# Ledger of designs, part 65: peptides against a protein of PDB entry 2Q3Z

Target 1, 272 residues: chain A of PDB entry 2Q3Z
Amino acid sequence: YVLTQQGFIYQGSAKFIKNIPWNFGQFEDGILDICLILLDVNPKFLKNAGRDCSRRSSPVYVGRVVSGMVNCNDDQGVLLGRWDNNYGDGVSPMSWIGSVDILRRWKNHGCQRVKYGQCWVFAAVACTVLRCLGIPTRVVTNYNSAHDQNSNLLIEYFRNEFGEIQGDKSEMIWNFHCWVESWMTRPDLQPGYEGWQALDPTPQEKSEGTYCCGPVPVRAIKEGDLSTKYDAPFVFAEVNADVVDWIQQDDGSVHKSINRSLIVGLKISTKS
Target 2, 254 residues: chain A of PDB entry 2Q3Z as posed
Amino acid sequence: YVLTQQGFIYQGSAKFIKNIPWNFGQFQDGILDICLILLDVNPKFLKNAGRDCSRRSSPVYVGRVGSGMVNCNDDQGVLLGRWDNNYGDGVSPMSWIGSVDILRRWKNHGCQRVKYGQCWVFAAVACTVLRCLGIPTRVVTNYNSAHDSNLLIEYFRNSEMIWNFHCWVESWMTRPDLQPGYEGWQALDPTPQEKSEGTYCCGPVPVRAIKEGDLSTKYDAPFVFAEVNADVVDWIQKSINRSLIVGLKISTKS

## One batch from the design tools (peptide; aimed at target 1 Q11 M94 F176)

Design b2_p28_6_s2 (made by RFdiffusion4, then SolubleMPNN; from b2_p28_6, 12 letters changed)
Fold by OpenDDE base, seed 1:
Structure b2_p28_6_s2 (fold): chain B 272 residues (1-272), chain A 28 residues (1-28)
Amino acid sequence: as target 1 above (272 residues)
Amino acid sequence: SKKEKEELLNKLNEQMSPGEAAELEKKL
C-alpha cells in the first residue's frame, strides 16, 4: 500500500466493471515536496502554522486535510471536478494515467487547480499523497454509490404518475464512486475502530464547512455506528442508502414506494 | 460494432446517473 507505485482503479458499472492502470508514483522525484506544499497551503496552516504542523503527526488530521486539499473547493486544492463532458479548457478526467502529472501540473502552475477530475482522479491523487506521507492507503470503488444530500440515509426521487422524475435531481446515485481507505489508529475514538478509515476527496458534501470527508472507520460503517466521526452518515449512505420514490397520483395523492430495483452499494477494495 | 462497444464502455467509465448508465448499458 505504501510501496506500490503502480496499481489499478476500478471504473464502469456493476454490470461492466473495468479496471485501469494508474501510476500513483509516490516515490517519483519531487512528489514528496509537492505533498509538503499541499500541506503548507492548506487553510489550517495558513490560519495557524504552528498548530497545523504540531498535528501533522496524526494520520487522522493529515487524512482530513488531504481529503479537503485534493479538491480545489474552499482552498488552493489540486483538482477541479467536472462531469458535463465539457473539458475543452483542460484535460479530460479520462485522460489521466497517473497522479504524478496532476501533482506536477498543480505545483508548476503556482498551486492553481488542475482541470479536470472525477471521483477516481480525486481518489488516486489522495492515495498518492497519503502514501507519500507514509499512510497506508488504497483506492476503493463503490458501484451504485449514493450521494445523500440531506443526511436522511435515503435517496429520494419525486415522480409523476408516469414514473418520470420531477423537480430537483439533487440526490443521485453514481454508477460508480471512488474514495480512499487509509490504515490508521483512532485514538480519538473508542477502542476497536483502528484499521481502515474511509476518506473521500471528491467534493460532494461539506464537512465542518469544508468539502472533505472522513476519516471514518470502515468498521463503524459496517456496524452502522453513525455517531462516529467523521461523516459516518454520509459514507454509510454511499454504500447503504435506501431508494425511495415519491409517486404523485392523478388524484394529487403521494405514494411512498421503496425502490428495490436500485440497489445501492457494491464496494471493491484494491489490494495494491 | 466493436468500436461502438468500446466507445460505450469508455463513456460508462465516467461518473453518471443511474438513468444515463442504464441507457448506455442497454446498448451494450
Scores: peptide ipSAE 0.402, ipTM 0.897, DockQ to the pose 0.582
OpenDDE base, seeds 2, 3, 4, 5: peptide ipSAE 0.396, 0.375, 0.394, 0.307; ipTM 0.896, 0.891, 0.897, 0.860

Design b2_p28_6_s3 (made by RFdiffusion4, then SolubleMPNN; from b2_p28_6, 14 letters changed)
Fold by OpenDDE base, seed 5:
Structure b2_p28_6_s3 (fold): chain B 272 residues (1-272), chain A 28 residues (1-28)
Amino acid sequence: as target 1 above (272 residues)
Amino acid sequence: SAAEKEALLNQLNEQMSPGEAAELEKKL
């Protein structure tokens, strides 16, 4: 998990699973220096360098910083996300074959955001950075992954009487979503939550005012302990959200229906 | 064709809604 520089990332759908080769390249020349620059430009360092540096011995702290800094939201982070198929002013997310080129571009352009990434690109770059910093990390793919925006553990669709979705689809399920799991102890939690921790660098929701997510114990998610920091409800929803249809009738009445056909969550962890 | 199938599979490797994915899957 630290030593492997080449691996695979799973994409596609639950029915059509595909893996792509990815060069994580955590030991390539200059990559460690770039990872250190990433830490040195984070908002916490800029606010109080001494305090930030004193906390870099904590994988929990570093993991959370990296989760926030891999995306360019709210900071001088690495990647700008885009999902609208308009990539002409940058690089298509589908064109990347490794993390090294992305990190080098970011550094070489004065820590300017790299265009563009989607979930697996964010996850892969985070994986590279965390591995480079000595944190055992793997990329995880979750098929039918929910994005809960209002922290109610539901994906809600508004439909007309004909079953057609109405309004903006603010909440959605992705065909797939990628994040990372990192191995660390959790001295900030009760005993038993050491092990794999989920971290999500894709800018989906703000956590404590920043687009970051985790670390949260995979065990806590599995056991349904939503009180566990960080961001347990959000990560839980990604893999366990229920889907609800609000069906509006012509008379203005609304009927709540549980959508049993949309099953959220099929997680695949890489073994590399 | 094999080329068309490959193109559809490549599109499916981008993040999208379940509905969009399902439409692509119907063509595969």
Scores: peptide ipSAE 0.364, ipTM 0.887, DockQ to the pose 0.600
OpenDDE base, seeds 1, 2, 3, 4: peptide ipSAE 0.266, 0.266, 0.258, 0.265; ipTM 0.844, 0.843, 0.839, 0.845

Design b2_p28_6_s4 (made by RFdiffusion4, then SolubleMPNN; from b2_p28_6, 12 letters changed)
Fold by OpenDDE base, seed 2:
Structure b2_p28_6_s4 (fold): chain B 272 residues (1-272), chain A 28 residues (1-28)
Amino acid sequence: as target 1 above (272 residues)
Amino acid sequence: SEKEKEELLNKLNEQMHPGEAAELEKKL
């Protein structure tokens, strides 16, 4: 988890699982220096360097900083996300084969955002950075991954009488989503939450005002302990959200139906 | 064709809505 520089990332759909080779490259020349620069340009360091540095011994703190800094939302982070198939002014997310080139480009261009990333790119870069900083980390893929925007643990679709989805698809399920799990102690939590912690560097929702997510104990998600910091409801919803259809009839009546055909969550953890 | 299948699979490797993914899957 720390020593492996090459691995695989899972993509596609639950029916068409594909893996791609990825060079994490955490021990390549200059990568550690770039990871340290990433820490030194984070908003918390810029606000209070002494306080930030004093907290870098905590993998919980560092993990949360990295999850925020891998995306360029709210800060001088590494990657700009794009999902509209218009990548002509940058690099297609599909073209990346490793984290090293991304990190080098970011640093070499004065910590300007690299165009472009999607979930696996964000996750892979986060994995590289965390491994480089000595935190055991793996990339995780979840098929049929929910993005809960309103923290209700539901994905809600509005449908007409014919079952056609109406309105803005604000809440969505991804065919797949990637994030990372990092191994750390949780002295800030009750005993028993040591181990794998989920961190999501893809800019989906703000946590405490920043596009970051986690760390949250994988155990807490498994047990349904949504009170556990950080961002337990969001991560729980990614893997366990219920899908609700609101069916509007011609008479203006609305019927609530639980969609049992859309099962959220098929998690694959890498053993690398 | 094999080329068309490869193109569809490549598209499926991008993040998309389940409906879009399902449409691609039907073509595979």
Scores: peptide ipSAE 0.356, ipTM 0.888, DockQ to the pose 0.603
OpenDDE base, seeds 1, 3, 4, 5: peptide ipSAE 0.346, 0.340, 0.244, 0.255; ipTM 0.883, 0.883, 0.829, 0.831

Design b2_p28_7 (made by RFdiffusion4; failed a check: the pose's geometry)
Pose (drawn by RFdiffusion4):
Structure b2_p28_7 (pose): chain A 254 residues (1-148, 151-160, 170-248, 256-272), chain P 28 residues (1-28)
Amino acid sequence: as target 2 above (254 residues)
Amino acid sequence: SVKFVINEDELHVEGHVRYGYMEMDSSD
C-alpha cells in the first residue's frame, strides 16, 4: 500500500471485470517534489500557510487535501473531468497507463488542471500522491447495474450520477478526531463536485461509518454512502424496484 | 439517504439527490 509502484484498476462491468494495470510511480524522479508543491498551492495553505504546515502532522488533513487537490474546483487542481467522448483538447482518460505523466504535465503548466480525467484517473493520481507521502492507499472500484422502459434509467441516461463503475481510494489511518473505533480504512473520493460545504470533497470517511450508516461522521459520509447504496421503491397500487442495483463487486488489488 | 419513489408515471427523489444510472466507457 506504500511501496509497490504498479497495481491494477478494475473497470468494465460487474459481470465482465477488466483489470487495467497502472504505474502509480510514486518514487519516480520529481514526483515527491511535485507532491510537496501540490500541498503548498492548496487553498488552505494560501489562507494560512503556518497552520497548513502544522496540520500536515495529520494523515486526515493530508489525505483530505491530497485527494481533494486532484480534482479541485479551484483552477490549481490536478485534473479536469470530462465524459462526453470529446477529448480533443487534450488526452483521453482511457489512454493513460500511469499517474506520473499527468503529475509532470500539471507541474509544468503552472499547476493548471490537465485534460482530461474520469473517476479512475482521479483515483489513480490520488493513490500516487498519497503513497508518495507515506499514507497506505489503495484504489477501489464499485460496480452498479441496470435492468431494462424505466423512468429511473431515463432520468440518468438523458455529476453525481450512478455509473456502470465508479472508483475512489481508501487510506489507512487512526481517527483521533472521531469517536473511538473508526481507525483503519478511510474512503477518499477525488471525483469533481465539492458542492455541499467545505474546501474539499469527499472524505476521508471511515469505511465502517459507511457500512454502519453512521452518516454524521466527518468527512462527507453521505456522498460515499450514496455511491454504494441506493433505495428504489415502486408504487403501482409499495414494492422494491431492482431496475437499479448499486454497490456490487467492490474490488481492489490483492 | 438516497431514495427513489416511483408512483405510476411520477418520479420522486428523496434525501440525497443522484441522477440515475449511466453507462461508462473503459480502457482496453

Design b2_p28_7_s1 (made by RFdiffusion4, then SolubleMPNN; from b2_p28_7, 17 letters changed; failed a check: the pose's geometry)
Amino acid sequence: MVKFEIVGDKLIQLGYKRLGYRDAPSAS

Design b2_p28_7_s2 (made by RFdiffusion4, then SolubleMPNN; from b2_p28_7, 15 letters changed; failed a check: the pose's geometry)
Amino acid sequence: MVKFVIVGDELIQLGYKRLGYRDAPSAS

Design b2_p28_7_s3 (made by RFdiffusion4, then SolubleMPNN; from b2_p28_7, 14 letters changed; failed a check: the pose's geometry)
Amino acid sequence: AVKFIIKGDELIQEGYKRLGYRERNSAS

Design b2_p28_7_s4 (made by RFdiffusion4, then SolubleMPNN; from b2_p28_7, 15 letters changed; failed a check: the pose's geometry)
Amino acid sequence: MVKFVIIGDKLIQEGYERKGYRDAPSAS

Design b2_p28_8 (made by RFdiffusion4; failed a check: the pose's geometry)
Pose (drawn by RFdiffusion4):
Structure b2_p28_8 (pose): chain A 254 residues (1-148, 151-160, 170-248, 256-272), chain P 28 residues (1-28)
Amino acid sequence: as target 2 above (254 residues)
Amino acid sequence: ETLYGTEQSPLANANEYDEDGNKYEFYF
């Protein structure tokens, strides 16, 4: 989770899982410096640099800023999202085989966002950043499925959608800032919309808090709970509707 | 470009996701 520089990002569908190899490259030349630069341009550093550097004692703080800076609403984030099959301005999300070239591109262009990312690209870059800084991190994929004239599927077909698959990262740490027993894997989601409140979204939120439905636990627990849970009910006339099943075959490299 | 990845497709829109999660009710 710290030292291995290549891994797998799972894509495809719940029935046909694709394992896409990836070069996280966290110890390649210039990557650590780029990661320290990423911290020094984060909005909290601009607001109070002395405090920001002091808070870097915490993997909760760093994980939040690190993952949060990958797809940042501010112009100094690492990647720009796009899902319309129109990637001519720059580079397709399906092209990349690693995080390194994106990070280098980002540094060389005044810390401007690189076009383009999709959920697995953001997650892959977050993994590289956090593994470089020493926070044990893994990329995770969740799969969702539809069964087909449903209004539900129409609403969606025609960025908090429910996708065929969605990726995020999990990082390992204690949580002295929370009630006891939430140490371990924390979910961090670097996909775009920081929207409800706060400088960043989403996480870190303990995976256990998600499993337990303890959605008052910081940070951004409802956003991660929504990626792996959806409750759908029909009233034809009360009935459970399985036209949408969310939270299937959640996967990571062994 | 050589493509190695998989494009994403939306299946359903999110509802009340910033609260207790996605909850849907349909009436017929």

Design b2_p28_8_s1 (made by RFdiffusion4, then SolubleMPNN; from b2_p28_8, 17 letters changed; failed a check: the pose's geometry)
Amino acid sequence: ETLVGTAQEALAAGKNFSGKGNIYVLIQ

Design b2_p28_8_s2 (made by RFdiffusion4, then SolubleMPNN; from b2_p28_8, 16 letters changed; failed a check: the pose's geometry)
Amino acid sequence: EKLVGTAQEALAAGKNFAGDGNKYVLIQ

Design b2_p28_8_s3 (made by RFdiffusion4, then SolubleMPNN; from b2_p28_8, 16 letters changed; failed a check: the pose's geometry)
Amino acid sequence: ETLVGTPQEALAAGSNYSGKGNIYVLIQ

Design b2_p28_8_s4 (made by RFdiffusion4, then SolubleMPNN; from b2_p28_8, 16 letters changed; failed a check: the pose's geometry)
Amino acid sequence: ETLVGTPQVALAAGSNYAGKGNIYVLIQ

## One batch from the design tools (peptide; aimed at target 1 N175 L262)

Design b2_p29_1 (made by RFdiffusion4)
Pose (drawn by RFdiffusion4):
Structure b2_p29_1 (pose): chain A 254 residues (1-148, 151-160, 170-248, 256-272), chain P 29 residues (1-29)
Amino acid sequence: as target 2 above (254 residues)
Amino acid sequence: VTNKFEIHTKDDGSKTLYNYGTSHGGGPI
């Protein structure tokens, strides 16, 4: 989770899982410096640099800033999202085989966002950043499925959608800032919309808090709970509707 | 914020989708 520089990002569908190899490259030349730069341009550093550097004692703080800076609403984030099959301004999300070239591009262009990312690209870059800084991190994929004239599927078909698959990261750490027993894997979601409140979204939120439905636990628990849960009910006339099943075959490299 | 959906069917057979979450559409699932 710290030292291995290549891994797998799972894509495709719940029935036909694709394993896409990836070069996280966290120890390649210039990557650590780029990661330290990423911290020094984060909005919290601009607000109070002395406090920002002091807070870097915490993997919760760093994980939040690190993952949060990958797809940042501010112009100094690492990547810009796009899902309309129109990637001519820059580079397609399906093209990348690693996080390194994106990080280097980002540094060389005044810390401007690199076009373009999709959920697995953001997660992959977040993994590289956090693994470089020493926080044990893994990329995770969740699969969702539809069964087909449903209003539900129409509403979505025609960025908090429910996708065929969605990717995020999990990082390992204690949580002395929370009630006891939430140490371990924390979910961090670097996909774009920081929207409800706060400098960043989403996480870190303990995976256990998600499983337990303890959605008052910081940070951004409802956003991660929504990616692996959806409750759909019909009233034809009360009935459970399975036109949409969310939270299937959640996967990571062994 | 979480995903909760309700689908109500009227006596004339028309249907209404209620989204109690914050999710939106814009592409195929």

Design b2_p29_1_s1 (made by RFdiffusion4, then SolubleMPNN; from b2_p29_1 with H8I K10N D11E Y18I S23H H24T)
Fold by OpenDDE base, seed 4:
Structure b2_p29_1_s1 (fold): chain B 272 residues (1-272), chain A 29 residues (1-29)
Amino acid sequence: as target 1 above (272 residues)
Amino acid sequence: VTNKFEIITNEDGSKTLINYGTHTGGGPI
């Protein structure tokens, strides 16, 4: 996990798994210095440098900072997300083949946001930074991930009697979503929540006023312990959101059809 | 607003989380 510089990021769909080669490059020249700059421009450092530095020994704290700083939302973070297929003023998210070029561009342009990222790009850059900081990390792809915009953890499609989706509910059913898992102890939690922790650097929701997510124990998500910090309900939704089809019939009755046929949650981690 | 969550175990063993809380979803604007 820490030592592997080359890898694959899984993409596509649960039925049509694809991979792309990715250079994480956490040991390439100057990458450690860029990761330290990323820590030194974070809002917590700018607010209180001594307090931030005193907490950098905690992988829980560092993981949460990196999750926020990989996106440029609310800070001088690395990547601007874009999903509208209009990339003419930047680099298409599909064009990236590694984290090193992204991080070098960010630094070389005075810590200005790099255009553009999507989930796997955010996850891959976060994986590089966390590995560079000595935190064992892997990219995770979940297929048929549901982004619940309503935070009800139900993707609610309104369908007509013919099964056609009614209205631009831009509930982006991602064919896949990517985040990272980092190995750490959780001395801030009850015993038994050590191990893999989910972190999501893709800007989706604000956690404590910042676009960041996690760390949350993968065990807590599996057991359904939604009280576990950080962001357990959100990460639970990413991996377990049931697609609920609300079928509106001609009589105006709305039938809840749980679309159990969607294999939600095929999780594939990068092999180290 | 107390975020009330309910986990429903489906017949297939899948878990549905129902959030009854009004999440002020800071969705991407």
Scores: peptide ipSAE 0.020, ipTM 0.518, DockQ to the pose 0.076
OpenDDE base, seeds 1, 2, 3, 5: peptide ipSAE 0.032, 0.022, 0.024, 0.032; ipTM 0.551, 0.550, 0.603, 0.500; seeds 1, 2, 3, 5 fail the geometry check

Design b2_p29_1_s2 (made by RFdiffusion4, then SolubleMPNN; from b2_p29_1, 10 letters changed)
Fold by OpenDDE base, seed 3:
Structure b2_p29_1_s2 (fold): chain B 272 residues (1-272), chain A 29 residues (1-29)
Amino acid sequence: as target 1 above (272 residues)
Amino acid sequence: MTLKFEIITNEDGSKTLINYSSHVGGGPI
């Protein structure tokens, strides 16, 4: 895990798994220094440097900081997310081949946000940073799969009677989503929640006022313990969601159709 | 545009995730 600088990021769909080669480059020259700069520009450091530094021995604390700082939402973070196919003023998320160029660009431009990232880019950069900081980390891809019959979570779409999504905003189901899992102890939780912790650096929802997610024990997600810090309900939804199509009829009646073909459930982790 | 997820807790205790996302990370289904 920690020693592998090159890897694959899984993409595509549950039926058509694709991979891209990715250079994590956690041991390349200057990358550790950039990871330290990332910690030194975080909002918690800027508010109270001594308190922030005293907490950097905790992988739980560091993981949560990195999850927030890999995206540029609410801070001087690394990547700006964009999904509208308009990348003319930056770099297409699809063109990145590694974390090193992204981190170097961020540092060399005075910690200005790099344009642009999507889920796998956020996850890959977070993986590099966490590995540099000595936290064993892997990229995880979750696919929409037809088979998780026990998901207590529904993804809802509003469709007209013709099956067309209502409104100018294409509500999209992700064919896949990427995040990271980091190995750490959880002294802040009950015994047995040590091990793999999910962290999501993709700016989706705010956690405690910042676009960050986790760490949450992968065990807690598997066991359905949604009370577990941090963001267990959100990560549970990312892993265990059913898709529900709401069909609105001309009479204003709404019919619920469970689309069992789009259940979130195929998780692929990068093996070392 | 930031991804927006809305998690609704249903009366039965089930949760509904409403995902508001745009095109690229997973092509249009």
Scores: peptide ipSAE 0.022, ipTM 0.574, DockQ to the pose 0.122
OpenDDE base, seeds 1, 2, 4, 5: peptide ipSAE 0.018, 0.022, 0.016, 0.007; ipTM 0.500, 0.468, 0.437, 0.384; seeds 1, 2 fail the geometry check

Design b2_p29_1_s3 (made by RFdiffusion4, then SolubleMPNN; from b2_p29_1, 12 letters changed)
Fold by OpenDDE base, seed 3:
Structure b2_p29_1_s3 (fold): chain B 272 residues (1-272), chain A 29 residues (1-29)
Amino acid sequence: as target 1 above (272 residues)
Amino acid sequence: MTLKFEIITDENGNKTLINYSSFTGGGPI
């Protein structure tokens, strides 16, 4: 979790699991220095360096900063996301084989965003940075079975009275999604929420005005404690697809049919 | 965008999350 520099990132689908080799390289020359630069260019440091530095002893604080800074949304973060298969002006997300080259490129270009990343690239870079900073971290892959109607995303289906799905939901069902889990104590929460904390560096939703996610206790997500900071409802939705069926009756009335919470997804963590 | 969720608990205690946000599909921006 901290010491392993090489590993695998799981990709593909639940039915067709793939892995790619990945060099996290957290102990390679200059990588720690780059991680420190990442902290020193974060918006909180730029606003108040003394306050930011005083909080860097907290893995909760650092994890949240790293989640925001691995993406370039709202800041001088590391990676620009792209999903449209138009990578000609950068590097295809599929071509990366490690975090080291990404971080070096970022630093060497004056902390300019690196083109391009997708979820596993964001997660892998976050994993490298967090490990460099002494936070035990692993990459997590969650598989969505689009075919089994079991996406991690809330899939709202409109159904007719016969239970037939109506309408093209343009919901991008990911075949898989990657984030990180970091081990830390949570003195800011009630007892029992120490351990693995989910963090998602993929820019999806703003949390407190920044594209960041977590840390949230994995236990809180499992127990359905969605009041737990940070971003418990969002992370819960990432791991649990509750299918809400809206039944439209012939009279135009829409009735909510709650399909059973399908715990959707095969969660695979990187082996340390 | 503010993610608004509703949690419905069934008779068996199973929780269902309802997303009322305009954020569709958890896709990246």
Scores: peptide ipSAE 0.021, ipTM 0.445, DockQ to the pose 0.092
OpenDDE base, seeds 1, 2, 4, 5: peptide ipSAE 0.034, 0.021, 0.021, 0.009; ipTM 0.431, 0.606, 0.426, 0.346; seeds 1, 2, 4 fail the geometry check

Design b2_p29_1_s4 (made by RFdiffusion4, then SolubleMPNN; from b2_p29_1, 10 letters changed)
Fold by OpenDDE base, seed 5:
Order: C-alpha cells, then structure tokens, then sequence
Structure b2_p29_1_s4 (fold): chain B 272 residues (1-272), chain A 29 residues (1-29)
C-alpha cells in the first residue's frame, strides 16, 4: 500500500467496471516536499504551528488534515471540485493521469487551487499524500447498484425524534464514488477499531466546520456503530447506498430506523 | 462521478426525486 507508485482507479458502474491507470508517484522527486508544504499551509498549522507539529505523529490527525487539504473549500487546499462539464478555464478532471502533475502544479503556482477535480482525483491525490507521509493507503470505489429496483429510491434522511427531516440539503446519489482507506491504530477509540479507516477528501459535507471526512474505522461502518468518530453516519451513507432513515436524537445519537436497506453498494479497493 | 439522483427538499418538507441517470454532471457544491 505504501510502495506502489503506479496503479489503477476503478470507475464506471457495478455492471460496467472501468479502470484508469494512475501515477501516484509518492516517491518522485519533490513530492515529499510538496506533502510537507501541504501540512505547513493547513489552517491548524497557521493557527498554532507547535501544536500542529506535535500532532503529526498521529495518523488520525494527519489523515484528517489531508482529507481537508486535498480540497480547497476552506483553505489553501490542492483541488477545486467541478462537475458541470465547464472546464475551459482549467483541466478536465477526466484528463488527469496521476497525482504528481497536480501536486507540482499546486506548489508551482504558490499553493493556488488546481482546476479541476472530481471524487477519484481527490481520492488519488489524498492517497499519494498519505502514502508519501508513510500511511498505508488505498483508493476505494463504491458503485451504487440502485439500478435494478424500480422502487422509490428513498435517500438517507436524518429525522429528528418527531420524524421531521433535518437539513435542506439535496442528497446526491452517484453512479460511483471514490475515497481512501488508510491503515492506522485508533488509540482515541475503544479497542478493536484499529486497521482500515475511511477518509473522504471530496468536499461533500462539513465536519467540525471544515470540508473533511474521517478517519472512521471500516469496522465501525460494517458493524453499524455510527457513534464512532469521525463522520461515521456520513461514511455509512456513502458505503450503503441504501436509504437509511436515520433518527437523530437531541443528544446527537443517531439510530437507524427499522427500514431495510434496499441498495447494495459494490465496494472495490485497489490492490497494492 | 456522475450524478444519478438528486433529492430536493421542498419548502413544505416534501421531497422530490430528480433522476439524472443519463446526465453527466452535478456535485454537492
């Protein structure tokens, strides 16, 4: 997971799996220096450099910083997302073949956001950065298989205890989504949550005021432990393309409603 | 990634499902 510089990113649909070759290039010249610059321009470093540096020994902390810094939404992050096919003032997300060119462009333009990214580009850049920092990481693609049931695709809604849907946000179901999984211990959690942790650098929702996601134990998602930091409900929704009615209680606890998950997501992880 | 479905919450709290199954584009931003 750390050593492989060349790989594939899976795309397409569950029925029509495609892959693209990708140069992660975590050992190419100057890439480590760029990853260190990424850490040194993060909002936590700018606020308190000594505190930020003291926490860089934690893969949990670094993973969360990287998930936020790969997107440019709240900071001097690497990539600007765009999905409307209007890429004339930048590079089409579909034209990228590796993380190295993106990271070099970002640095060479004074840490200005690179135009443009989508989920697999965000995930691939995050994978490069995390690998470069010595964190075992893989890109994950989840395919939404919701094609085969003519039934009303309900989307996940957070409901309060009164059944009222919380949030004005349009919920989006993607044909596929990409994020990363990183291997780390979780000394900040109960025993048994070590191993693969999901991180999502695609700017979708704010976590603690920043467009970042995770790390959350893949085990917690699999077991339905949505109380597990960070962002377990959100990542659960990403993995389970299932309409899950979530009941959020006033204490912030989130409980799955009794409704059966209808949509089986197919998860594919890159082999390193 | 291609937006497949969007659910819009209406002012009345009702939800509208928009099917973009053939549409390339759209993101949560």
Amino acid sequence: as target 1 above (272 residues)
Amino acid sequence: MTLKFEIITNEDGSKTLINYSNATGGGPI
Scores: peptide ipSAE 0.036, ipTM 0.567, DockQ to the pose 0.091
OpenDDE base, seeds 1, 2, 3, 4: peptide ipSAE 0.025, 0.025, 0.021, 0.023; ipTM 0.606, 0.612, 0.568, 0.557; seeds 1, 2, 3, 4 fail the geometry check

Design b2_p29_2 (made by RFdiffusion4)
Pose (drawn by RFdiffusion4):
Structure b2_p29_2 (pose): chain A 254 residues (1-148, 151-160, 170-248, 256-272), chain P 29 residues (1-29)
Amino acid sequence: as target 2 above (254 residues)
Amino acid sequence: DDREQTPLGKRFYEPHYLEDEERTIMIQT
């Protein structure tokens, strides 16, 4: 979770899982410096640099800023999202085999977002950043499935959608800022829309808080709960509707 | 390309209702 520089990112579908190898490259030349730069351009550092550096004692603070800076609403984030099959301005999300070239590109262009990312690209870069800084991190994929004239599927077909698959990262740490018993894996989702409140989204939120439905736990628990849960009910006339099943075959490298 | 994301649904943090002449579908995430 810290030292291994390559891994797998799972894609495809719940029935046909694809294992895409990836070069996280967290110890490649210039990557650590790029990660320290990423922290020093974060909006909290601009607001109060002395406090920002002091808060870097916390993996909660750093995990939030690190993952949060990958797809930042501010112009100084690492990646720009796109899902319309139109990636000519830059580079397709399906092309990358690692996080290193993106990080180097980002540094070299005045810390301007690199085009383009999709969920697994953001998660992959977040893993590289956090593993470089020493926070144990893994990339996770969740699969969702549809069964087909449903209004539900139409509403979606034609960025908080429910996708065929979605990726985020999990980081290991204690949570002295929370009630006791929430140490361990924390979910961090670097995909784009920081929207409800706060400088960043989404996380870190304890995985246990998600499993337990304890959605008042910081940070951004409802956003992560929504990626692995959806409750759908029909009234033809009360009935459970399985046209959409969310939270299947959640996967990570062994 | 199966590596690219496809929308299947959307997330609702409050009860959302879809209605037509035959039925009403409620969703919440």

